# Ledger of designs, part 120: peptides against a protein of PDB entry 3C66

Target 1, 189 residues: chain A of PDB entry 3C66
Amino acid sequence: KSWANLFEKNDFFFRYKFYLEITAYTRGSDEQHLKWSGLVESKVRLLVMKLEVLAGIKIAHPFTKPFESSYCCPTEDDYEMIQDKYGSHKTETALNALKLVTDENKEEESIKDAPKAYLSTMYIGLDFNIENKKEKVDIHIPCTEFVNLCRSFNEDYGDHKVFNLALRFVKGYDLPDEVFDENEKRPSK

## One batch from the design tools (peptide; made by RFdiffusion4, then SolubleMPNN)

Design b2_p23_4_s2 (from b2_p23_4, 8 letters changed)
Fold by OpenDDE base, seed 2:
Structure b2_p23_4_s2 (fold): chain B 189 residues (1-189), chain A 23 residues (1-23)
Amino acid sequence: as target 1 above (189 residues)
Amino acid sequence: EDEVHGFLNPQRGINEPMSLTLD
């Protein structure tokens, strides 16, 4: 596949066995989320650069489009649940207990004025240098540094009741349903 | 089978190791 094709959804989420998910969460206003997610998104390239220099990583390829979603999030427990369950096919069904905000329903009175959690998710496809006989690749340091970089940008981003940033390391077959079209078959193990 | 481990949400005290174990 050409490099250009790797920026297309259909190719990207089938191209790699492993993905790093970066999700910015905001339980607050859309404006707050726009600022927060925009910051996170602006820094993803720095994370990619840090990943690419790791000896075990052959490729760290960001998908350029964020995935945006929002949920009615009336409680802190709901917000924690979103953070815990989002980003894995194994767990994302728990989100069905929450009301997904859509263009069709966003003007409903019960949704319009409801507390919301906003999510912006970036994906990085990872290819590893298996030839190096590395049995283990650790990406914890770059990931932690990335979180710290984003959170330290503004003191407001330290308020975990409002702003969160999570990274999840997943296999392609455990990617959320949002990355696949209805006609696409989820990658197998 | 390759094993992937890692969920990192430091704001909630979740600091799992982010790692891949290759076969």
Scores: peptide ipSAE 0.638, ipTM 0.944, DockQ to the pose 0.820
Fold by OpenDDE base, seed 3:
Structure b2_p23_4_s2 (fold): chain B 189 residues (1-189), chain A 23 residues (1-23)
Amino acid sequence: as target 1 above (189 residues)
Amino acid sequence: EDEVHGFLNPQRGINEPMSLTLD
């Protein structure tokens, strides 16, 4: 039975207290993004394997599908803002200053030919071994190794003006609104 | 209260520690 059939989308973002977000960014063409995000997605399993062997981690469970979004991104500053603000409910409201590309608006003349930033976000739910009262669990090394692995795959992915990769460690109540259905209530603190 | 910290974007020079502190 494929993992895809066991996890109904419905409770993944409520199941864990902690999540690791992996976002691939591309300021360029859809084709460039497809290649970049596809590479990153293909490597997430390696990160999961590296996380699972850490003494403080009980479970590292990847969500099966990426979340896709794109924004009109006329400047490098806008692209930096997207990277800084995306992935946290506390900060995502800053993205309202940018034009989100939707199926309804993508053919508008002002949007169609505009520079775009594309985002693909993967989520990993994390459960920790509390019984080992390690006051601190550090995941910095495997996360850094993951970024280096993805970026070193092709020389083109070294161009930070076009391609970026960010990881964010968040609590479930601070997940972006995109992970919840319209009828779902965000987890409280 | 459990504390999480970590934003990592090395391409932009952002290298925050990725860690959980359990209370």
Scores: peptide ipSAE 0.640, ipTM 0.945, DockQ to the pose 0.817
Fold by OpenDDE base, seed 1:
Structure b2_p23_4_s2 (fold): chain B 189 residues (1-189), chain A 23 residues (1-23)
Amino acid sequence: as target 1 above (189 residues)
Amino acid sequence: EDEVHGFLNPQRGINEPMSLTLD
């Protein structure tokens, strides 16, 4: 059974206590982002495989669809702010200072020709073996190897002014608002 | 209480330990 058929979209972000977020960032063209995000997405399965073999991880389950967003990003500081604030409910409100690009506004003169930051985010739900009460589970090595794998694929992806990749380890109650439908209540602490 | 730590963006010099502590 493919993982895609096992999880109805509706319960994925409630099913796990812990999630790993993988965000590909591009400050450039949509074409550049499509290539970069597509590469990152193609490698997520390798990260999952490495996570699943770690002692203390019971399940590493990827959500199959990326979440896509884009912002007007006129400065490098704005691009850094996006990277620092995105992916956590605690910090994402800072992004309200930027203009979100939508289908309704993308043709506006102030938006059409503006520099943009594109974001594609993949999610992995994590379930841990409580019985193996390892007080600490460390996923740093697989995550670092994943970043290095993606960025080393093409020399162009080494340019941090254009391309970035970040991983965030979060609790379910701190997931971004984008993962919940308007009628869904955020998981409690 | 379970503690989660980890933000990894090496290009920005952010290399936090990616770990979960289970209480």
Scores: peptide ipSAE 0.640, ipTM 0.945, DockQ to the pose 0.815; fails the geometry check
Fold by OpenDDE base, seed 4:
Structure b2_p23_4_s2 (fold): chain B 189 residues (1-189), chain A 23 residues (1-23)
Amino acid sequence: as target 1 above (189 residues)
Amino acid sequence: EDEVHGFLNPQRGINEPMSLTLD
């Protein structure tokens, strides 16, 4: 299959059974988030390289574009809830309790000046070598190293009240709704 | 059935094992 088929957005979220989600969170300014998410994004290739050398991983393919979202986030508890619930179709409905910031509502007085949590999510599609009857593939070490790498880049990124980084290992049928177009049907279990 | 496990947010003390069990 030509390299061109790898870049078709339309099949990326259907192509793999498993995905690693990397979400950069910022409860602060747009500028803070741009710097933080940009740093994280710049390091994703290093994570991919570390994943590719693991026994049992056949392919680690990053999606090239982050998904951006933001919520009104008045409390620290709301920020924790966002981090806990985002990135899984099973849990993302809990975020409906928060006000999603959209282009249509961003200028509303109640939203414009409200504290916000910004999210940038990157996806890595994972294919595994089934022939290696390894009952378990462990990606914990490279994921932990990645988080540590990003957080250690600047002292400010150590402030968990402002900056967070989460990784979630999910099946394709449990991807967030945001990765699918309105006309696309979610992968079946 | 293949099982996927793992949520990692070390800043919040969430350090679940990131693993896939292949059936």
Scores: peptide ipSAE 0.639, ipTM 0.945, DockQ to the pose 0.830

Design b2_p23_4_s3 (from b2_p23_4, 9 letters changed)
Fold by OpenDDE base, seed 5:
Structure b2_p23_4_s3 (fold): chain B 189 residues (1-189), chain A 23 residues (1-23)
Amino acid sequence: as target 1 above (189 residues)
Amino acid sequence: EDEVSGRLNPLRGINEPMSLTLE
């Protein structure tokens, strides 16, 4: 299949066994989040380039669209919980304790003026060279360099009370529910 | 079973190894 077909949502999240999730978090204004997430998104291609040159990685394919979500986030503890639980099907059910902001509820007075955590998540599908089956593929350095690159752009992005950036390395069966349509079955282990 | 680790959020002190071990 042409690379073009892998940018379709349905094919992308079933195509790979492994994914790298990149989530930009903002506890603040929508404007703050737009600037922060936009910066992170603009740098994802640099991370892809660094991953593709690793001997153990056959393909690093970014999904072109971010996934956007936001929660009512009244406390710092809630913000920490979001960052700890988001990005894995095993743990994401803990987020049900928070109010998800939706197009249907965003104009409710209790939600409109509430402190919010904003999330923008980018996905990279990873395919590995089988010939190195007994070798560990380590992507820690490129990922750390990516975080440092994004954080160093503006001094404000060093404030972890407002801005965070997390990466998660997951199997396809442990992707968040948001990447699948309601009628799609999650990949089996 | 293939093992995948982990999570990286340096601002919060989360620096797990980001690695894959293939079987």
Scores: peptide ipSAE 0.601, ipTM 0.938, DockQ to the pose 0.848
Fold by OpenDDE base, seed 3:
Structure b2_p23_4_s3 (fold): chain B 189 residues (1-189), chain A 23 residues (1-23)
Amino acid sequence: as target 1 above (189 residues)
Amino acid sequence: EDEVSGRLNPLRGINEPMSLTLE
């Protein structure tokens, strides 16, 4: 199978039992988000390199394309809620309380002029060297270093009211619905 | 069953352990 076929969306989210989600959040302009998310995305390769050298990790495979979404986000509490609930199938239904911005509704006056939260999410599939042993793999250090790296590039990225960066370690069956096509069945537990 | 845990959002003070426990 060519390396190109490994990037087909359909197989990636079924291939691994475990995933690391990296979400860049921006409550501001589309331009602010483009700069922030672009920076984060440019550094994902460095995180992969740091993960691959961990003894417990066999493979850290990044998905090449970000997932993009935006919500009407009138309050700071809404922005916190988005960050708390996004990235898990168990919790993402709470986001239904917010207005998702779509190509169909983005020109509506109530949406066009509304404050927005923008999300760009990168995924890393993880395979581990250790099977059937009571072992703990810890990825906290490289993840923390990654966040610090991204934030250090501009002082503005320290303003948590505007810019955030979250990582989530999840099982494949708890991935957000956005990663699956309408005709795809979510992995079972 | 394998247990995964961890959310990390340091800007918001979320620093959960990012770890996998294999059974």
Scores: peptide ipSAE 0.594, ipTM 0.936, DockQ to the pose 0.830
Fold by OpenDDE base, seed 2:
Structure b2_p23_4_s3 (fold): chain B 189 residues (1-189), chain A 23 residues (1-23)
Amino acid sequence: as target 1 above (189 residues)
Amino acid sequence: EDEVSGRLNPLRGINEPMSLTLE
């Protein structure tokens, strides 16, 4: 498969057994989120570069487009819940308790002026060098450095009540539903 | 089974090990 085909949504989320999810969260304005997520997105390439040099990583392939979503988020607890539940198929159903903002509902009075949490999620497909049946690959350092890089860009990004950045290491079968089309079958274990 | 571990949200104090154990 050409590298070009790996940028197709349908191939990308089936191509790898493992994914790194990078989610920028903002509980604030769309403008705040645009700045924050844009920063995070701009730095993903640096994370990829750091991952690629790890001996256990054969490929770190970023998906080119972020996934965008927003929820009505009236409370801090809701914001914490979003961050806890998002990014895993096992837990994402809990988000159904919140109102997803859509193009169809965004102009509703109850939604328009409501506090919102914005999410931008980037995905990195990971392939590993398996030399032996018991290899541990640790990506904690590059991931931590990435978070530090992003949050240090502006002091405002240290306010976890507004801005958050989460990374999740997941298997392909536990990817959120958002990455699959309606007609696509989720990868099996 | 391959084990994947790790959620990282340092701003919220979530600092799980980000690691994969291949079996």
Scores: peptide ipSAE 0.592, ipTM 0.936, DockQ to the pose 0.866
Fold by OpenDDE base, seed 4:
Structure b2_p23_4_s3 (fold): chain B 189 residues (1-189), chain A 23 residues (1-23)
Amino acid sequence: as target 1 above (189 residues)
Amino acid sequence: EDEVSGRLNPLRGINEPMSLTLE
């Protein structure tokens, strides 16, 4: 199958059984988030390269576009909740307690001046070499190295009150709703 | 069933094993 078909959003989120989600979080300004997320995004290819050399990984394919979202985030606890609940269909409904910033509401006075958490999420589709039953594939090391690489770029990115970077290993049926269009059905278990 | 485990947010002290167990 041509690499060209891998760039269609609709095919990408149905193609793999497993995904690695990389989310850059910023509780601060849009400018701060743009710099932070841009850095993270620029390093994703390095993570892909590290994943591809693992014996258990057949393919690590990045989706080329980030998913962007932002929430009104008045407290640090809200920021922690966002990071805990985001990135899984099982838990993302908890984020309904927060005000999602949209193009329709962003100019509302209560939203415009509110503290915000910004999220940029990159996805990597993973295909594994299923040769042996009960094989364990561990991607912890390259993921940790990736986080360290990003956070070490600037001292400011060490401030977890403002900047965070989370990785989540998920099954396709547990991807966030944001990756699917309204006309698309979530992959079944 | 294949089991997937792992959330990693080292800045917040979340260092779960990032692993897949293939059945």
Scores: peptide ipSAE 0.601, ipTM 0.937, DockQ to the pose 0.890

Design b2_p23_4_s4 (from b2_p23_4, 8 letters changed)
Fold by OpenDDE base, seed 4:
Structure b2_p23_4_s4 (fold): chain B 189 residues (1-189), chain A 23 residues (1-23)
Amino acid sequence: as target 1 above (189 residues)
Amino acid sequence: EDEVHGRLNPQRGINEPMSLTLD
């Protein structure tokens, strides 16, 4: 397959059976989130390099564009719920209980000055060497090292009430709806 | 059927094994 096919958005979320989702969360200002998410994004390449050398991983391919969303997040419990439910099609419907911030509603008085949770999500498509009779591929170590690297960059990123970083290992059919266009059908199980 | 498992958010005490079991 030509190099060009690797960059088509539509092909990326159908190309792999497995994805690693990396979500930077911020309950604070948009400026705080831009700094945090920008840092996390800058380190994704280091995670990719660590994944590529693992036995059983054939390809670790990052999608270069982050997915951005924000919710009105009045409570800490709402922030925990966002982090618990986001990143899986099975659970993301629970987020409908929160007000999604959109370009259409962002100027409403009830939304404009409300506390917000910001999300930036990056995806890594994973292909595995099936020929390696390893019943299990473990990516826990490089993922943990990545989280520690991002969080240790600035002391402020240690405040879990404001900044969080979550990784989720998912199948392509369980990707969030946001990665698919309205005309695209999600992968079948 | 291949099973994928793992959520990692150490700040919130979520430290699930990040692994794929290949069938």
Scores: peptide ipSAE 0.631, ipTM 0.947, DockQ to the pose 0.832
Fold by OpenDDE base, seed 1:
Parts: structure tokens; sequence; C-alpha cells
Structure b2_p23_4_s4 (fold): chain B 189 residues (1-189), chain A 23 residues (1-23)
């Protein structure tokens, strides 16, 4: 059975207990974001390869599609808040204080010319082969190397006022609401 | 209980250990 057929949307976010989230942030133009997120997405495979060879990791499985969102982001503080709150069900409700940009509202005068933060998020499902219950799996090195790889690609991506890259290691029950369909029940603890 | 820890955003000074501890 080809891996491709296992990526039917429905079970990916229920299949694993643990996920690695990779979010590319841009406070700037859509063109800037497209270039930045495209670069990050192109490197995810390298991170997967690095994770798969770690002791205790059985599977590192990337979800093939990014999740895209954008917010009106008038201040640097708003941009910091987005990066702090996004990617966890526990904290994402704070984003309701910001105006989400949608196809319906993007042409409104208050939104069209407003500064925006763009988000592209990739997910990796992780399965662990741990025989002994008291084992610690450390993925810090591959994750750090990945961030450094993406940000060193172009000097412009070093400007944290515009471009950011964040990784978050989460449990399946703490995934953002965006990964579940309206009719899907969030995984239990 | 299994514990997951890790946020990484080095530009913002976020360099938490990225690790899983299984119980």
Amino acid sequence: as target 1 above (189 residues)
Amino acid sequence: EDEVHGRLNPQRGINEPMSLTLD
C-alpha cells in the first residue's frame, strides 16, 4: 500500500499521539510570504529524514498540505502575540482578538491596506518505538538544524520583524482547530 | 503520563528543549 493513499485527510490528525508543527510567519506582502513559506516547505523532507534516523522514532510522517491563514497585524506586538498563541488549542483562542483575513473580507477598506501576518503550517506525525517506558526522546538538534537551514538561505530571512519560523512539539489533543473538520471530535487526552 | 515539551523560535529567544518523556 503506497504511503500516498494513507494520506487521506480523515485520519492523519488522529493517527499519532504526537505531532511536530512547523510554522512559517511573514509580516509583509503575500509575495514575501509565498517565497518564505515555499522555502520552508521545500526543506521539511530534510527534517523528516533527520527525525527518522533518531533512536526511538519509528515514523516521522509529514502531512503534505500546508495550513494557511492570515491576520490583520497592525503592530509588532500583535505579531509577537500571533507567534506566541498560534499552534496550540490551549492558546489559539487569543487570536480571536485579531481580524482573520478571509476571501469574503479581504477587499474591505479596513483590511485591504492593513499590515498582515501570514502563516503557513506544516505538520509531522510522530510514532515512537519505545520499549522501555522511562525513555526520553530528544529531537532538539534536528529541529534547530532545520530552523538554521531555512533562515540561512537568504539574509532577508534573518529579519525577525518580517520573517519567523517556529516549531512546536504537541500532543494530538492540543492541535489547532484548523486541522479538524467541523464534524470531527478532537482527540481525547 | 507522557510529557511533551518544546517550542522553538530562536529569533524570538524561544529555545525550549524539544523532547518527549514517556512514563
Scores: peptide ipSAE 0.632, ipTM 0.948, DockQ to the pose 0.858
Fold by OpenDDE base, seed 3:
Structure b2_p23_4_s4 (fold): chain B 189 residues (1-189), chain A 23 residues (1-23)
Amino acid sequence: as target 1 above (189 residues)
Amino acid sequence: EDEVHGRLNPQRGINEPMSLTLD
């Protein structure tokens, strides 16, 4: 049975208490984003391997597909706002102030030629060894190494006005709405 | 209650500690 058949999308975002979100951001062309997000996605396996060897991590399980979205992003401030608010249910409602690009609206004249921010988000479900209840598990080093690895791949990815990479450590009840189907109830606290 | 903390976006100067505190 291929790994692909075992991970039905259906329970991944309910299976873990904790998630690591990895978002590649691009304020530029779709082609620029495809290259950047594709690079980041290709390196997620290396981050998983680094997480799995940490004391206190039992499982680091990547979700198989990225979540993709794009917004009309006319200013640098809008791009900063997207990066600040995205990836948490507590803050994502602020993104409603921006125009989400959809298949229905992408050909509208006001959207078609507008500057855009593209987002691709990968999720890693985390399970921790309770028996080794260290009061604290630190994943900062492997996360930092991952960001540095992605950004150092090409000099162009050093331009933070165009390319960004963010990681967020969240609880399952604070995941963005995009990870749940319309008929799924968000995990409660 | 378990606490999670951490946002990392070094390009924007965001370098929060990425950690879980288990209760």
Scores: peptide ipSAE 0.628, ipTM 0.947, DockQ to the pose 0.820
Fold by OpenDDE base, seed 2:
Structure b2_p23_4_s4 (fold): chain B 189 residues (1-189), chain A 23 residues (1-23)
Amino acid sequence: as target 1 above (189 residues)
Amino acid sequence: EDEVHGRLNPQRGINEPMSLTLD
C-alpha cells in the first residue's frame, strides 16, 4: 500500500496489528473540549517522533483525522464509565447505556441542556521490529511524557473532573467500532 | 500470541505499563 493510502480510514485500521489510541475527554462545554482536544491533537506529532526513535518501533503512523463523539453524561460515574469502557471493542458496548449525542438529537431539550462528555480520539498505527528479537517493547515513557506535556499546558487541564487524557494500547481486532464502516469486517486475531 | 498491555489515564490514577510482548 502506498503511504497515501495509509491516511485513508479503510487502509489504516487494517494496516497495523497494533494501535495506540489517544483520547481527550472533556466533561464540560464544547468550547472547553475544542481547546483541550485541539491541544492534544497538536502534540500527537511529538509523541509520534518519540515513538519512532524507539528501537523496537519500526513505524509510528498517526491517523490524521480525530474521531469525535459526545455522550450525555449526567454524573461523574458516567464520565468514569465512559473513560473505562471507550477505546476497546470488548468494553464499548457498555456505552450503549448512555445517550450518544448526534446531529439528529442534539437539539432535543433533554440533550441540549444535559451535561456532556466529549471525546476526541487520535490513532497511531504501530509496526514493530520483530527482527530485533525484542520480546518486549515499552512505550510507557513517551506516552507518559506526552500526557504530562498536554496536561501541563494549562492548569485547568489538571481538573480531572473536567479534562482527561487517556492512552490505550490495543490490537487491531479490539479497535472501537467507530473506526470501521458498517460494511467492513473487523480484523481477526 | 502477541500481548498488548497498557492503559494510561494519570488523572484517574490509571498508570498501566504501556507495552507489547512479542512472540
Scores: peptide ipSAE 0.628, ipTM 0.946, DockQ to the pose 0.822

Design b2_p23_5_s1 (from b2_p23_5, 10 letters changed)
Fold by OpenDDE base, seed 1:
Structure b2_p23_5_s1 (fold): chain B 189 residues (1-189), chain A 23 residues (1-23)
Amino acid sequence: as target 1 above (189 residues)
Amino acid sequence: MGVTSVAKNFEELLKEFVFIPDE
């Protein structure tokens, strides 16, 4: 399908068996996150272009809408936990131990002044060419180049205590709940 | 149709990057 059809139909997260998640993390201010996530998002198209030319990849389609969330994150251990558990349905329930920041609760005294971890996630749907079972697909190079490009843009983005960037390869049935509407059923294996 | 992971890289939180397509 053309990219134009992807935005018209809400079936993006059902269309592919495999997805690449790109998550920008920030433990700091909203302003810091907006700059960091904005940079990452602006470079996703370059990653897509590099993926599309790989022999084993038939299609790499980005979902252009980012998924945003933020949590109260009082410790570095909490920040590490978020990065470990986020992005997979298998593990995302661990995030329930943290306070999700919402428009309804953001003005509460216990939340307003609390340290925050901000998350912005982009998705790429992947379709592979399966012609020879002996062929392998290696996305290491384009992904590494992408990470290096983002991290090197500003010296501040090298501070892993504040800014992080994760790429996760996931199957459609293991996508986070955030990608599905309330009336949609998660894909089966 | 599936993909089998053959390598993982934890540098900069790139968890899996090498796959073998299979059916």
Scores: peptide ipSAE 0.034, ipTM 0.619, DockQ to the pose 0.179; fails the geometry check
Fold by OpenDDE base, seed 4:
Structure b2_p23_5_s1 (fold): chain B 189 residues (1-189), chain A 23 residues (1-23)
Amino acid sequence: as target 1 above (189 residues)
Amino acid sequence: MGVTSVAKNFEELLKEFVFIPDE
């Protein structure tokens, strides 16, 4: 397969058994989120590079575009809930308790000026080397380094009330619905 | 044959240690 095909949606979310989700959260302005998410996204390649050199990782391929969403987020508890529930098909239904901001509703009076949580999610497909039985792959170090890199870039990004960054390891069958087209069936377990 | 991936918990990562089975 050509490299070009690997970075197109095509079958990206069907190709790997495992995915690493990198989600930048912002409870603030759209401008704040644009800066924060843009920074995070710009550093994903560095994370990929660090993952690729791990002995147990055969492939770490980023999906090139972020997935964007935003919710009305009146409270800090709501923000925590979003961070807890987002990124897994098993838990994402809990987000239905919040108002998803859409192009259709964004101009509604109750939504337009409401506090919002913005989400930008990048995905890395992971393939592991199965040549060695029970080989352990620890991605903690590169992930920690990545988070530290993003958080330390600007002092403002240390404010967890506004800016958050989460990395979630997800199985293909548990990917959020957003990654699939309406006509696509999610991978089976 | 199989690789077990371990994602360790920290404040920005998974809330729990995730052991990814080798299969």
Scores: peptide ipSAE 0.029, ipTM 0.618, DockQ to the pose 0.094; fails the geometry check
Fold by OpenDDE base, seed 3:
Structure b2_p23_5_s1 (fold): chain B 189 residues (1-189), chain A 23 residues (1-23)
Amino acid sequence: as target 1 above (189 residues)
Amino acid sequence: MGVTSVAKNFEELLKEFVFIPDE
């Protein structure tokens, strides 16, 4: 497969047993989110490079397209809930308590002017060198450096009430529903 | 073969980042 074909949606979410999810959160304006998520997305390749050099990591391949969603988010507690529950099939059903913003409903009076939480999620497929005598693979350092890089870009991004960044390690069978088409079956354990 | 999670942290919502390769 060509490099271009490798990063198409076609089989990416079935190819790996493990994924790193990188989600940029914004509770604010669409413009704020566009800047924040764009910054985060622009740095993902640097994280990939740092992951690839770890002895325990065989493959770190980014999916090139972000997944975008937004919710009506009236309270800070709702925003914390989104950050806690998003990114896992096991917990994502809790998001049903919030109104998902869609093209069909975005112009409704109750939604149009409501506070929003915006989400942009990037995925990295991971494969590990299991045959290595190394018992532990620690990706904490490169991930922390990545977060610090994003947060330090602008002073405004230090406001955790508005801007957040989450990294989640997820098994393929526990990926969010958003990554699969309606006709696709979720990977089994 | 898979990877077993060993450590979890919540700095900047960094969750599970230490793994042990397993069968």
Scores: peptide ipSAE 0.034, ipTM 0.635, DockQ to the pose 0.177; fails the geometry check
Fold by OpenDDE base, seed 2:
Structure b2_p23_5_s1 (fold): chain B 189 residues (1-189), chain A 23 residues (1-23)
Amino acid sequence: as target 1 above (189 residues)
Amino acid sequence: MGVTSVAKNFEELLKEFVFIPDE
């Protein structure tokens, strides 16, 4: 399938059984996140290219739109919790303990000056060559290279208290709710 | 603290994993 067909989320998040989520986290300023997430997003195509050449991967297609969210993040523990719980439908309900920053509430005094965690998530749909289970598919290699590439771009990105980058392998039925419209039914197992 | 969950074979890839580089 052509990449052109991947611009519509409705087709994309039902098309694959497996997805790689790439989430850039920033606990800091919006400006910091813009730079960090922008860098990460700019490198996703390189990761895709590296995934596509793996023998065990039949298809690696990026969804072009990042998903953006921000949470009030008062503590480091909250930031760790976000990183642990985000990206899976099974665990994302834990994020309800944090206040989601929205356009409606962002100007509230309690939110405006509060510490925030910013999230930008990119998705790659994956299709594997299942017929040859004997083929080692080590996506950890290209993923590690990708992370290293992003982290090495600026020394500031080495500060894990501020900047984080996670890659999560997720099944379609366990994708976060954010990828679906309210009227869409989550893929079944 | 970051956790590294790796899938090196096809069977492992079929499982959920998270790659978060260690500090």
Scores: peptide ipSAE 0.029, ipTM 0.558, DockQ to the pose 0.077

